# Ledger of designs, part 19: peptides against a protein of PDB entry 3OAK

Target 1, 145 residues: chain A of PDB entry 3OAK
Amino acid sequence: DDLEQYLDEKILRLKDEMNIAAQLDIDTLNKRIETGDTSLIAMQKVKLLPKVVSVLSKANLADTILDNNLLQSVRIWLEPLPDGSLPSFEIQKSLFAALNDLPVKTEHLKESGLGRVVIFYTKSKRVEAQLARLAEKLIAEWTRP

## One batch from the design tools (peptide; made by RFdiffusion4, then SolubleMPNN)

Design b1_p11_1_s3 (from b1_p11_1, 6 letters changed)
Fold by OpenDDE base, seed 5:
Structure b1_p11_1_s3 (fold): chain B 145 residues (1-145), chain A 11 residues (1-11)
Amino acid sequence: as target 1 above (145 residues)
Amino acid sequence: SEDERLEEFAL
């Protein structure tokens, strides 16, 4: 119906915005490496984060989020950057918190690749301990019988 | 790189 179509369009627009933000940050960091210009700072994901968190926190959007594979964009945001660093502490914390309240199923993990990335966060030496614990909690919930 | 958890996900 009209509402469902509106919600689909809303989520698909956000998905596109997230993917663009991720790519722009990658491009910025690659240029920083190539030119040595330390004034180049990747800020696009951080700027968009409040909107992402707002959408992910709305219960009425859960089905639309999962049906449109928004979790693929969440996975992209969590992947390591060109310089080997991880996304900011705040991005990690906010996304893990938001994921905790979504009814994520195995099929969503497969189509998004999110499961593999979150497991990475449970094992990485570069991840803050409290965030590794949040990642572990998600894995425990997703693997629960 | 894969572990038992990934196998459980069938990823």
Scores: peptide ipSAE 0.041, ipTM 0.708, DockQ to the pose 0.073
Fold by OpenDDE base, seed 2:
Structure b1_p11_1_s3 (fold): chain B 145 residues (1-145), chain A 11 residues (1-11)
Amino acid sequence: as target 1 above (145 residues)
Amino acid sequence: SEDERLEEFAL
């Protein structure tokens, strides 16, 4: 099916772009630590965020997103950075909001590692209370009754 | 609990 193939390729390209953005930010922050150059700012994920949110918000892409394990890249974006900081408030908020609208199943959580990362956000004292509540909401929704 | 949730997800 031409449409299905097109959608798969679209998601796989985004997945690759997300992974590259994450690695570039890691590299930037590592260099900042090594050199002390405080002018180095990790902005690749932030720059790509609007595109990520746009894709995640499309209902017709949900199956393709989940089938291609895009959530693995979402998990990567949520992981702590080399300097111990978390991704920006906006990244956290936007991703949690987007995740809330996806029909995420246990199998997707397992294959992506997203479940454990979101649980981290429910208990970390470094996370803003508002975002911790959003993370808890997701966990509650994903938890079996 | 958090531990229970982790076990549920096998993570």
Scores: peptide ipSAE 0.041, ipTM 0.704, DockQ to the pose 0.069
Fold by OpenDDE base, seed 1:
Structure b1_p11_1_s3 (fold): chain B 145 residues (1-145), chain A 11 residues (1-11)
Amino acid sequence: as target 1 above (145 residues)
Amino acid sequence: SEDERLEEFAL
């Protein structure tokens, strides 16, 4: 119906915006590495984060989020950056919190690749302990008993 | 184990 179509389009637009933000940050950091210009700062994901969190928190959008594989863009946002660093603490914390409230199923983890990335966060020495624990909680909830 | 968890999400 009209509402379902509207919601699909809304999520697909956000997915596109997230992917663009991620690529722009990658481009910025690659240029930083290439030129040595330490004044170059990747800020696109951080700027878009409030909108992402707002959408992920809406219960009425859960099915649309999962059906349109928005979790693929969430996975992309969590991946290590070109310089080997991880996304900002705030991005990690906000996304993990939002994921905790979504009815994520195994099929969504497979089609997005999110499961493997979150497992990485459970064991990486570069991750803050509190976020590693949150990642472990998610994995425990997603794995079959 | 970690290997088991990885296998669960493997394509």
Scores: peptide ipSAE 0.035, ipTM 0.694, DockQ to the pose 0.068
Fold by OpenDDE base, seed 4:
Structure b1_p11_1_s3 (fold): chain B 145 residues (1-145), chain A 11 residues (1-11)
Amino acid sequence: as target 1 above (145 residues)
Amino acid sequence: SEDERLEEFAL
């Protein structure tokens, strides 16, 4: 119906925005590496984060989020960056928190690759302990019989 | 196990 279409378009637009933000940050960091210009700072994801969190927090968008594989973009945002670093602490924390309230199923984890990435966060030496615990909580919930 | 979980979410 009209509402479903509207919501689909909304989520798909956000998905695109997220992917663009991720790519822009990657480009920035690659340029930083290539040029040594330390003034180059990747901030596109951080700038968009409030909108992402807002959308992820809306219960009425849950089905649309999952059906449109927005979690793929969430996964992309969580992937290691070109310089080997992880996305900002704020991004990790906010996304893990938001994910905790979504009715994520195995099929969504597989189609997005999110499950594997979050597992990475449970064991990475570069992840803050508190975030590793949040990641573990998610994995525990997702793998619960 | 971790390996089992990884396999579960393998693409």
Scores: peptide ipSAE 0.040, ipTM 0.704, DockQ to the pose 0.073

Design b1_p11_1_s4 (from b1_p11_1, 4 letters changed)
Fold by OpenDDE base, seed 5:
Structure b1_p11_1_s4 (fold): chain B 145 residues (1-145), chain A 11 residues (1-11)
Amino acid sequence: as target 1 above (145 residues)
Amino acid sequence: SEDELLEKFAE
């Protein structure tokens, strides 16, 4: 129906915006490495984060989020950057919190690759202990018998 | 185990 179509378009637009933001930050950091220009700062994901969190927190969008594989873009945002660093503390914290309230199923974890990435966050020594615990909580919920 | 979890979520 009209509402369903509207919601699909909304989520697909956000998915594109998230993917573009991630790529722009990667390009910025690669250029920083290549040129040595320390004034180049990757800020696209941080700028878009409030919108992402707002959408992920809306219960009426849950089915649309999962059906359109928005979690693939969430996974992309959680991947390591060109210099080997991880996304900002705020991005990790906000995304883990938002994921906790979504009715995520095994099929969504597989098609997005999110399951593997969150497992990484439970074991990496580069991750803050507080965020590792949030990742562990997600894994516990997703592997519940 | 970690390996079992990774296997469960493998594509």
Scores: peptide ipSAE 0.035, ipTM 0.680, DockQ to the pose 0.070
Fold by OpenDDE base, seed 4:
Structure b1_p11_1_s4 (fold): chain B 145 residues (1-145), chain A 11 residues (1-11)
Amino acid sequence: as target 1 above (145 residues)
Amino acid sequence: SEDELLEKFAE
């Protein structure tokens, strides 16, 4: 219906915005590495984060989020950066929190690759302990019989 | 196990 179409378009636009933000940050960090210009700061994801969190928190968007594989973009946002670092603490925390409230199923984890990335967060030494615990909680929920 | 988890979420 019209509402469903509207919501699909909304989510797909956000998905695109998220992907662009991620790429811009990657480009920034790559340039930072190449040039040594420490003034280059990757902030595109951080700037967009409030919007992402807002969308992810809306119950009426859950199905649309999952159906349109927005979690793929969430996964992308969680991936390690060119310098080997992880996305900002705030991004990690906010996304893990948001994910906790979504009715994520195995199929969504597979099509997005999110499951593997979150598992990474349970294992990585670069992850803050509190965030690793959040990741572990998600894995436990997603693997619950 | 990790392998089992990875397998579960494998595309």
Scores: peptide ipSAE 0.032, ipTM 0.676, DockQ to the pose 0.069
Fold by OpenDDE base, seed 3:
Structure b1_p11_1_s4 (fold): chain B 145 residues (1-145), chain A 11 residues (1-11)
Amino acid sequence: as target 1 above (145 residues)
Amino acid sequence: SEDELLEKFAE
């Protein structure tokens, strides 16, 4: 119906915006590496984060989020950057918190690749302890018998 | 098991 179509379009637009933000940050950091210009700072994801968190927190959008594989864009945002660094602490914290409230199923983890990335966060020595614990909690929920 | 988890979430 009209509402369902509207919600789909809303999520798909956000998905596109997230992907663009991620690519712009990647381009910025690649240029920083190439040129040595330390004034180049990747900030596009951070700028968009409030909107992402707002959408992920809305219960009425859960089905639309999962059906449109928005988790793929969440996964992209969590991946290591070209310089080997991880996304900002705030991005990690906010996304892990939001994921905890979504009815994520195995099929969503497979189609998005999110499961593999979150496992990475449980193992990395560079991840802050509190965020590693959040990642572990997610894995525990997703692997519950 | 890491291998089991990776297999479960593999595309």
Scores: peptide ipSAE 0.036, ipTM 0.686, DockQ to the pose 0.071
Fold by OpenDDE base, seed 2:
Structure b1_p11_1_s4 (fold): chain B 145 residues (1-145), chain A 11 residues (1-11)
Amino acid sequence: as target 1 above (145 residues)
Amino acid sequence: SEDELLEKFAE
């Protein structure tokens, strides 16, 4: 119906915005590495984060989020950056918190690749202990009988 | 195990 179409379009627009933000940050960091210009700072994901968190927190959007594979864009945001660093602490923390409240199923984890990425956060020594614990909590929830 | 988890979420 009209509402469903509106919600689909809303989520698909956000998905596109997230993907663009991720790519722009990658481009910025690659240029930083290439030029040595330490004034170049990747800020696109951070700028968009409040909007992402707002959408992910809406219970009425859960089905639309999952059906449109927005979790693929969440996965992209969690991937390591060109310099090998991880996304900002705030991005990790906010996304893990938001994911905890979504009714994520195995099929969503597979189609988005999010499952593998979160497992990475449980085992990487580059991840803050607090965030590793959040990642482990998610894995435990997603693998519960 | 970690390997089992990876298999579970493999595409």
Scores: peptide ipSAE 0.033, ipTM 0.678, DockQ to the pose 0.070

Design b1_p11_2_s1 (from b1_p11_2, 5 letters changed)
Fold by OpenDDE base, seed 5:
Structure b1_p11_2_s1 (fold): chain B 145 residues (1-145), chain A 11 residues (1-11)
Amino acid sequence: as target 1 above (145 residues)
Amino acid sequence: SEDEELAAKAD
């Protein structure tokens, strides 16, 4: 119906915005590496984060979020950056918190690749202990019998 | 594993 179509379009637009933000940050950091210009700072994801969190927190969007594989863009945002760094603490914290409230199923993990990334966060020594625990909680929830 | 590949990117 009209509402479903509206919600689909909303989520698909957000996916595009998220993907663009991720790519812009990647480009910035690649240029930083190539030129040595330490004034280059990747901030596109951080700028968009409030909007992402707002959408992910809306219960009425849960089905639309999952059906349109928004979690793929979430996965992309969580991946290591060209300089080997991880996304900001705030990005990690906000996304893990938001994921905790979504009814994520195995099929969503498979189509997004999110499970593999979150597992990475449970193992990485570069991740803050607080966030590693959040990642562990997610894995435990997703692997429940 | 896939998570190990991600770890390599972070090294």
Scores: peptide ipSAE 0.153, ipTM 0.817, DockQ to the pose 0.466
Fold by OpenDDE base, seed 2:
Structure b1_p11_2_s1 (fold): chain B 145 residues (1-145), chain A 11 residues (1-11)
Amino acid sequence: as target 1 above (145 residues)
Amino acid sequence: SEDEELAAKAD
C-alpha cells in the first residue's frame, strides 16, 4: 500500500528528527554546564514542537504513530535534562494534550517506556499542577481495566 | 523505582 508506506516513512523521519533535536539540546546544556556560557540555550525541541504537534494531532496517523513507536521519542522529549530541568512548559503541555487523544495501549507503553516517565510527572515538584493533573489523567486512562 | 530515578535527576 503506497499510502501506508508513505505514512510510515513520514513518521520514521519525524522520529529521527525528534531524536536528533533531543540530543542536540542535551549537548547544548552539557556544554553550558561545562563552560558556564549562559548564552547557550537549548531550543531544538521547541523549534520542532509545532511539527510534532501537527503530526500527533492527525487522527489518520494514529496507527502509524503507534506502530512505529513514535512514543519512544515522545518519552525521550519528556525526560529530565542534564541540568536537572524539565522540558519547557509548552512541550509538556502540548505532548500531554496530544497523548490524551491517542489510543495508547499497554504494548505501546512497554515498548516506549512512556508510562514510567508520565508517572514521574505525577510526582515531581518541578511540574506545574495543571500538567501533573494531565499526567494523572493519562495514567488513569492507561491503567483502566 | 524507575520514576524515582527520574525524580532524582530533576528534584
Scores: peptide ipSAE 0.152, ipTM 0.819, DockQ to the pose 0.519
Fold by OpenDDE base, seed 4:
Structure b1_p11_2_s1 (fold): chain B 145 residues (1-145), chain A 11 residues (1-11)
Amino acid sequence: as target 1 above (145 residues)
Amino acid sequence: SEDEELAAKAD
């Protein structure tokens, strides 16, 4: 119906915005590496984070989020950056918290690649202990028999 | 695996 279509379009727009933000940050960091200009700071994801968190926190959007594979964009946001760094602590914390409340199923993990990225966070020595524990909690829930 | 590939990029 009209509402469902509206929600689909809303989520797809956010997905596009997230992908653009990720790419802009990648481009910024690549340029920083190439030029040595330390004034170049990747902040596009951080700027968009409040909107992402707001959407992910709404239970009535869960089906739309999952059906439109927004988790693929979440996965992209969690991937290591060109300089080998990880997204900010706040991004990790906020996304893991939001993921904890979503009814994520195996099919969503497969189509998004999110599972493998979160597993990475359980194993990485660069991840804060509290965030690694959050990642472990997610994996436990997703692999729960 | 993908997680190992990611680890190689980050660690």
Scores: peptide ipSAE 0.158, ipTM 0.823, DockQ to the pose 0.584
Fold by OpenDDE base, seed 1:
Structure b1_p11_2_s1 (fold): chain B 145 residues (1-145), chain A 11 residues (1-11)
Amino acid sequence: as target 1 above (145 residues)
Amino acid sequence: SEDEELAAKAD
């Protein structure tokens, strides 16, 4: 219906914006590596984060989020950057918190690749302890018998 | 494994 179409378009637009932000940050950091210009700072994901969190927190968007594989873009945001660094602490914290309230199922984990990335966060020595615990909580919930 | 591949990139 009209509402479903509106919500689909909203989520698909956000998905596109997230993917663009991720790529721009990757490009910035690649250029920083190539040129040695330390003034180059990747900020696109951080700028978009409030909007992402707002959308992920809306219960009425849960089905639309999952049906349109927005979790793929969430996964992309969580992956290591070209310089080997991880996304900012705030990005990690906000996304893990938002994921905790979504009714994520096995099929969503498979189509997004999110499970693999979250498992990585449970093992990485570069991740803050509190965020590793959040990642572990998600894994426990998703693998609950 | 795939998670180990990500770890190698980050560490």
Scores: peptide ipSAE 0.140, ipTM 0.813, DockQ to the pose 0.516

Design b1_p11_2_s2 (from b1_p11_2, 4 letters changed)
Fold by OpenDDE base, seed 2:
Structure b1_p11_2_s2 (fold): chain B 145 residues (1-145), chain A 11 residues (1-11)
Amino acid sequence: as target 1 above (145 residues)
Amino acid sequence: SYDERLESMAD
């Protein structure tokens, strides 16, 4: 199936882009810590965020997203940064919103590690109350009978 | 159960 192959390749490319963006931000923040250069700002994920949100919002891509474990890259984007901070408020909000509309199953949570990370957001005191509620909503949805 | 599902998510 030509379309299926095209969609797979599209998602796999996005995974690579997301992983690279995450690593570049980590490198930037590590350098900021090392050098004390406060002008160093990690913004690779933020720059790529609109594309990520666009892809995650496409209903016709849902199966391809889940089958190719794009949620692993989403999990990576949600992990704490080297300085102990969390990804930007906008990243958290956008990703939680996008996740809410995906037909995520237990198997996807396991293979991506996303479940554990979202649980973290429900109990971390570093998370804004608004976003903690969104995380709780996701957990409730994923664990409902 | 809810608890079992939570545990399954925490991989």
Scores: peptide ipSAE 0.034, ipTM 0.653, DockQ to the pose 0.062
Fold by OpenDDE base, seed 1:
Structure b1_p11_2_s2 (fold): chain B 145 residues (1-145), chain A 11 residues (1-11)
Amino acid sequence: as target 1 above (145 residues)
Amino acid sequence: SYDERLESMAD
């Protein structure tokens, strides 16, 4: 119906915005590496984060989020950056918290690649201990019988 | 099993 279509379009627009933000940050960091200009700072994802968290927290959007593979963009935001660093602490914390309230199923993890990335966060020595524990909690919930 | 499901998510 009209509402369903509206919600689909809303999520797809956000998905596009997230992907653009990620690419812009990658471009900024690649330029920083190439030029040595330490004044170049990647902040597009951080600027968009409040909107992402707001959408992910809405119960009425859960099915739309999962059906449109928004989790693929969440996965992209969690991937390591060109300089080998991880996304900001705030991004990690906010996304893990939001994921905890979504009815994520195995099919969503496979089509988004999110499962593999979250597993990475349970193993990486670069991840803060409290965030590694959140990642472990998610994996435990997703693998429950 | 838990391990099988974990591997499935990583694929």
Scores: peptide ipSAE 0.032, ipTM 0.642, DockQ to the pose 0.062
Fold by OpenDDE base, seed 4:
Structure b1_p11_2_s2 (fold): chain B 145 residues (1-145), chain A 11 residues (1-11)
Amino acid sequence: as target 1 above (145 residues)
Amino acid sequence: SYDERLESMAD
């Protein structure tokens, strides 16, 4: 199926882009810590976020997203940063919203580690209450009988 | 169950 192949390649490219963006931000923040240069700002994920959200919102990409474990990259984007902070409010909010529309199953949560991370967001004192509630909503949906 | 699934996700 030519379409399926095309979609696979599309998602895998995005996955790579997401991973690169995450690593670049990590590198930036590590350098910021090492040098004390406060002008170093991690912006790569934020810059790519609209594309990520756009892809995650496409119903025709849902199977491809899940089959290619794009959620692993989503999980990576949600992980705490080197300075101990969490990704930007916008990243959290946008990703939680996008995740709400995906038919995520237990197997996807396991292979991506996303479930564990989202649970973290329900417990962390560093998470905004609004986003903690979104995380709780996701957990409730994923753990429903 | 909810608890079992939650525990599985947390591990």
Scores: peptide ipSAE 0.030, ipTM 0.633, DockQ to the pose 0.065
Fold by OpenDDE base, seed 5:
Structure b1_p11_2_s2 (fold): chain B 145 residues (1-145), chain A 11 residues (1-11)
Amino acid sequence: as target 1 above (145 residues)
Amino acid sequence: SYDERLESMAD
């Protein structure tokens, strides 16, 4: 119906925006590496983060989020950057918190690749301890008997 | 099982 179509379009637009933000940050960091211009700062994901968190927190959007594989874009945002670093502490914390309230199923983890990435966060030495614990909580919920 | 689901997620 009209509402479902509106919600689909809303989520698909956000998904596109997230993917663009991730790619722009990657491009910025690659250029920083090749040129040595330390004034180049990757800020696109951080700028978009409040909107992402807002959408992920809406209970009425949960089905639309999962059906349109927005979690694939969440996974992309969590992947390591060209310089080997991880996304900012705030991005990690906000996304893990938002994911905790979504009714994520195994099929969503498979089609998005999110499960593998979150497992990475449970054992990486580059992750803050408190965020590793948040990742562990997610894994525990997703693998609950 | 827990292990099966974990393995599936890691694939």
Scores: peptide ipSAE 0.032, ipTM 0.626, DockQ to the pose 0.062; fails the geometry check

Design b1_p11_2_s3 (from b1_p11_2, 6 letters changed)
Fold by OpenDDE base, seed 5:
Structure b1_p11_2_s3 (fold): chain B 145 residues (1-145), chain A 11 residues (1-11)
Amino acid sequence: as target 1 above (145 residues)
Amino acid sequence: SEDEELESKAE
């Protein structure tokens, strides 16, 4: 199917872009630590965030998103950075909101590692209370009998 | 655990 192939390619390209953005931010912060150059700022994920949110919000892409394990890239974006900080408030809020509308199943959580990361956000003292509540809501939905 | 490792990285 031509449409299915097009959608797969679209999601795989986004997945690659997300992974590159995450790695570039990691590299920037590592270099900042090593050199002491305070002018180095990690902004690649923030720049790409609007595109990520746009794609995650489209119902017709849900199956393609899940089938291609885009959630692995979402997990990567949520992990702590080399300097010990967490991704920006906006990244956390936007991703948690988008995840709430996806029909995520246990198999998707296992292959992406997203479950453990979201649990971390329910427990961490460095997470804003409102975002911890969003994370808790996701866990509750994913663990429903 | 996995979440404990993440917490350690965030400290």
Scores: peptide ipSAE 0.143, ipTM 0.817, DockQ to the pose 0.509
Fold by OpenDDE base, seed 1:
Structure b1_p11_2_s3 (fold): chain B 145 residues (1-145), chain A 11 residues (1-11)
Amino acid sequence: as target 1 above (145 residues)
Amino acid sequence: SEDEELESKAE
């Protein structure tokens, strides 16, 4: 119906915005590496984060989020950057918190690749302990029989 | 493994 179509379009637009933000940050950091210009700072994901968190927190959007594989964009946001750094603490914290309230199923993990990335966060020495614990909680929830 | 690949990218 009209509402379903509106919600689909909303999520697909956000998905596109997230992907663009991720790529722009990657491009910025690659340019920083190539040129040595230390004034170049990747901030596109951080700027968009409040909108992402707002959408992920809406119960009425859960099915639309999952059906349109928005979790793929969440996965992309969590991947290591060209300079070897991880996304900001705030991005990690906000996304892990938001994921905890979504009814994520095995099929969603497979189509998004999110499971692999979250497992990485449970093991990485570069991840803050509190965030590693959040990642562990997600894995525990997703692997429940 | 796939998680090892991500770790390598983060190094």
Scores: peptide ipSAE 0.149, ipTM 0.820, DockQ to the pose 0.491
Fold by OpenDDE base, seed 3:
Structure b1_p11_2_s3 (fold): chain B 145 residues (1-145), chain A 11 residues (1-11)
Amino acid sequence: as target 1 above (145 residues)
Amino acid sequence: SEDEELESKAE
């Protein structure tokens, strides 16, 4: 119906915005590496983060979020950056928290690749302990019999 | 493995 179509379009627009933000940050960091210009700072994801968190927290959007594979963009945001660094602490924390309240199923993990990335966060020595615990909690919930 | 790929990218 009209509402469902509206919600789909809303989520798809956000998904596009997230992907653009990720690519812009990647481009910025690649240029930083190439030029040595330390004034180049990747901030596009951080700027968009409040909007992402707001959408992910809305219960009435859960089905739309999952059906449109927004989790693929979440996965992209969590992947290591060209300089080998991880996304900011705030991005990690906010996304892990938001994911905890979504009714994520196996099919969503497969189509998004999110499971692989979250497992990485449970093992990485570069991840803060509290965030590693959040990642572990997610994995436990997703693999629960 | 996929985990190893991500770890390598993060190094």
Scores: peptide ipSAE 0.130, ipTM 0.812, DockQ to the pose 0.501
Fold by OpenDDE base, seed 4:
Structure b1_p11_2_s3 (fold): chain B 145 residues (1-145), chain A 11 residues (1-11)
Amino acid sequence: as target 1 above (145 residues)
Amino acid sequence: SEDEELESKAE
């Protein structure tokens, strides 16, 4: 219906925005590496983060989020950056918290690759202990019988 | 494993 179509378009727009933000940050960091210009700071994801968190927190958007594989963009946001660093502490914390309230199923994990990335966060020595625990909580929820 | 690949990228 009209509402479903509206929500679908809303999520697809956000997905596109997230992908663009991720790519812009990647481009910024690649340029930083190439030029040595340390003034280049990747901030696009951080700028968009509040909107992402807001959308992920809306119960009425859950089905649309999952059906449109928005979690793929979430996965992209969590992947290591060109300089080998991880996304900001705030991005990790906010996304893990938001993911905790979504009815994520195995099929969504597979189509997005999110499961693989979150498992990485449970094991990586680059991840803050607090965030590793959040990742562990997600894995525990997703692997429930 | 796949997560090890990510770890490699993060090193």
Scores: peptide ipSAE 0.152, ipTM 0.822, DockQ to the pose 0.488

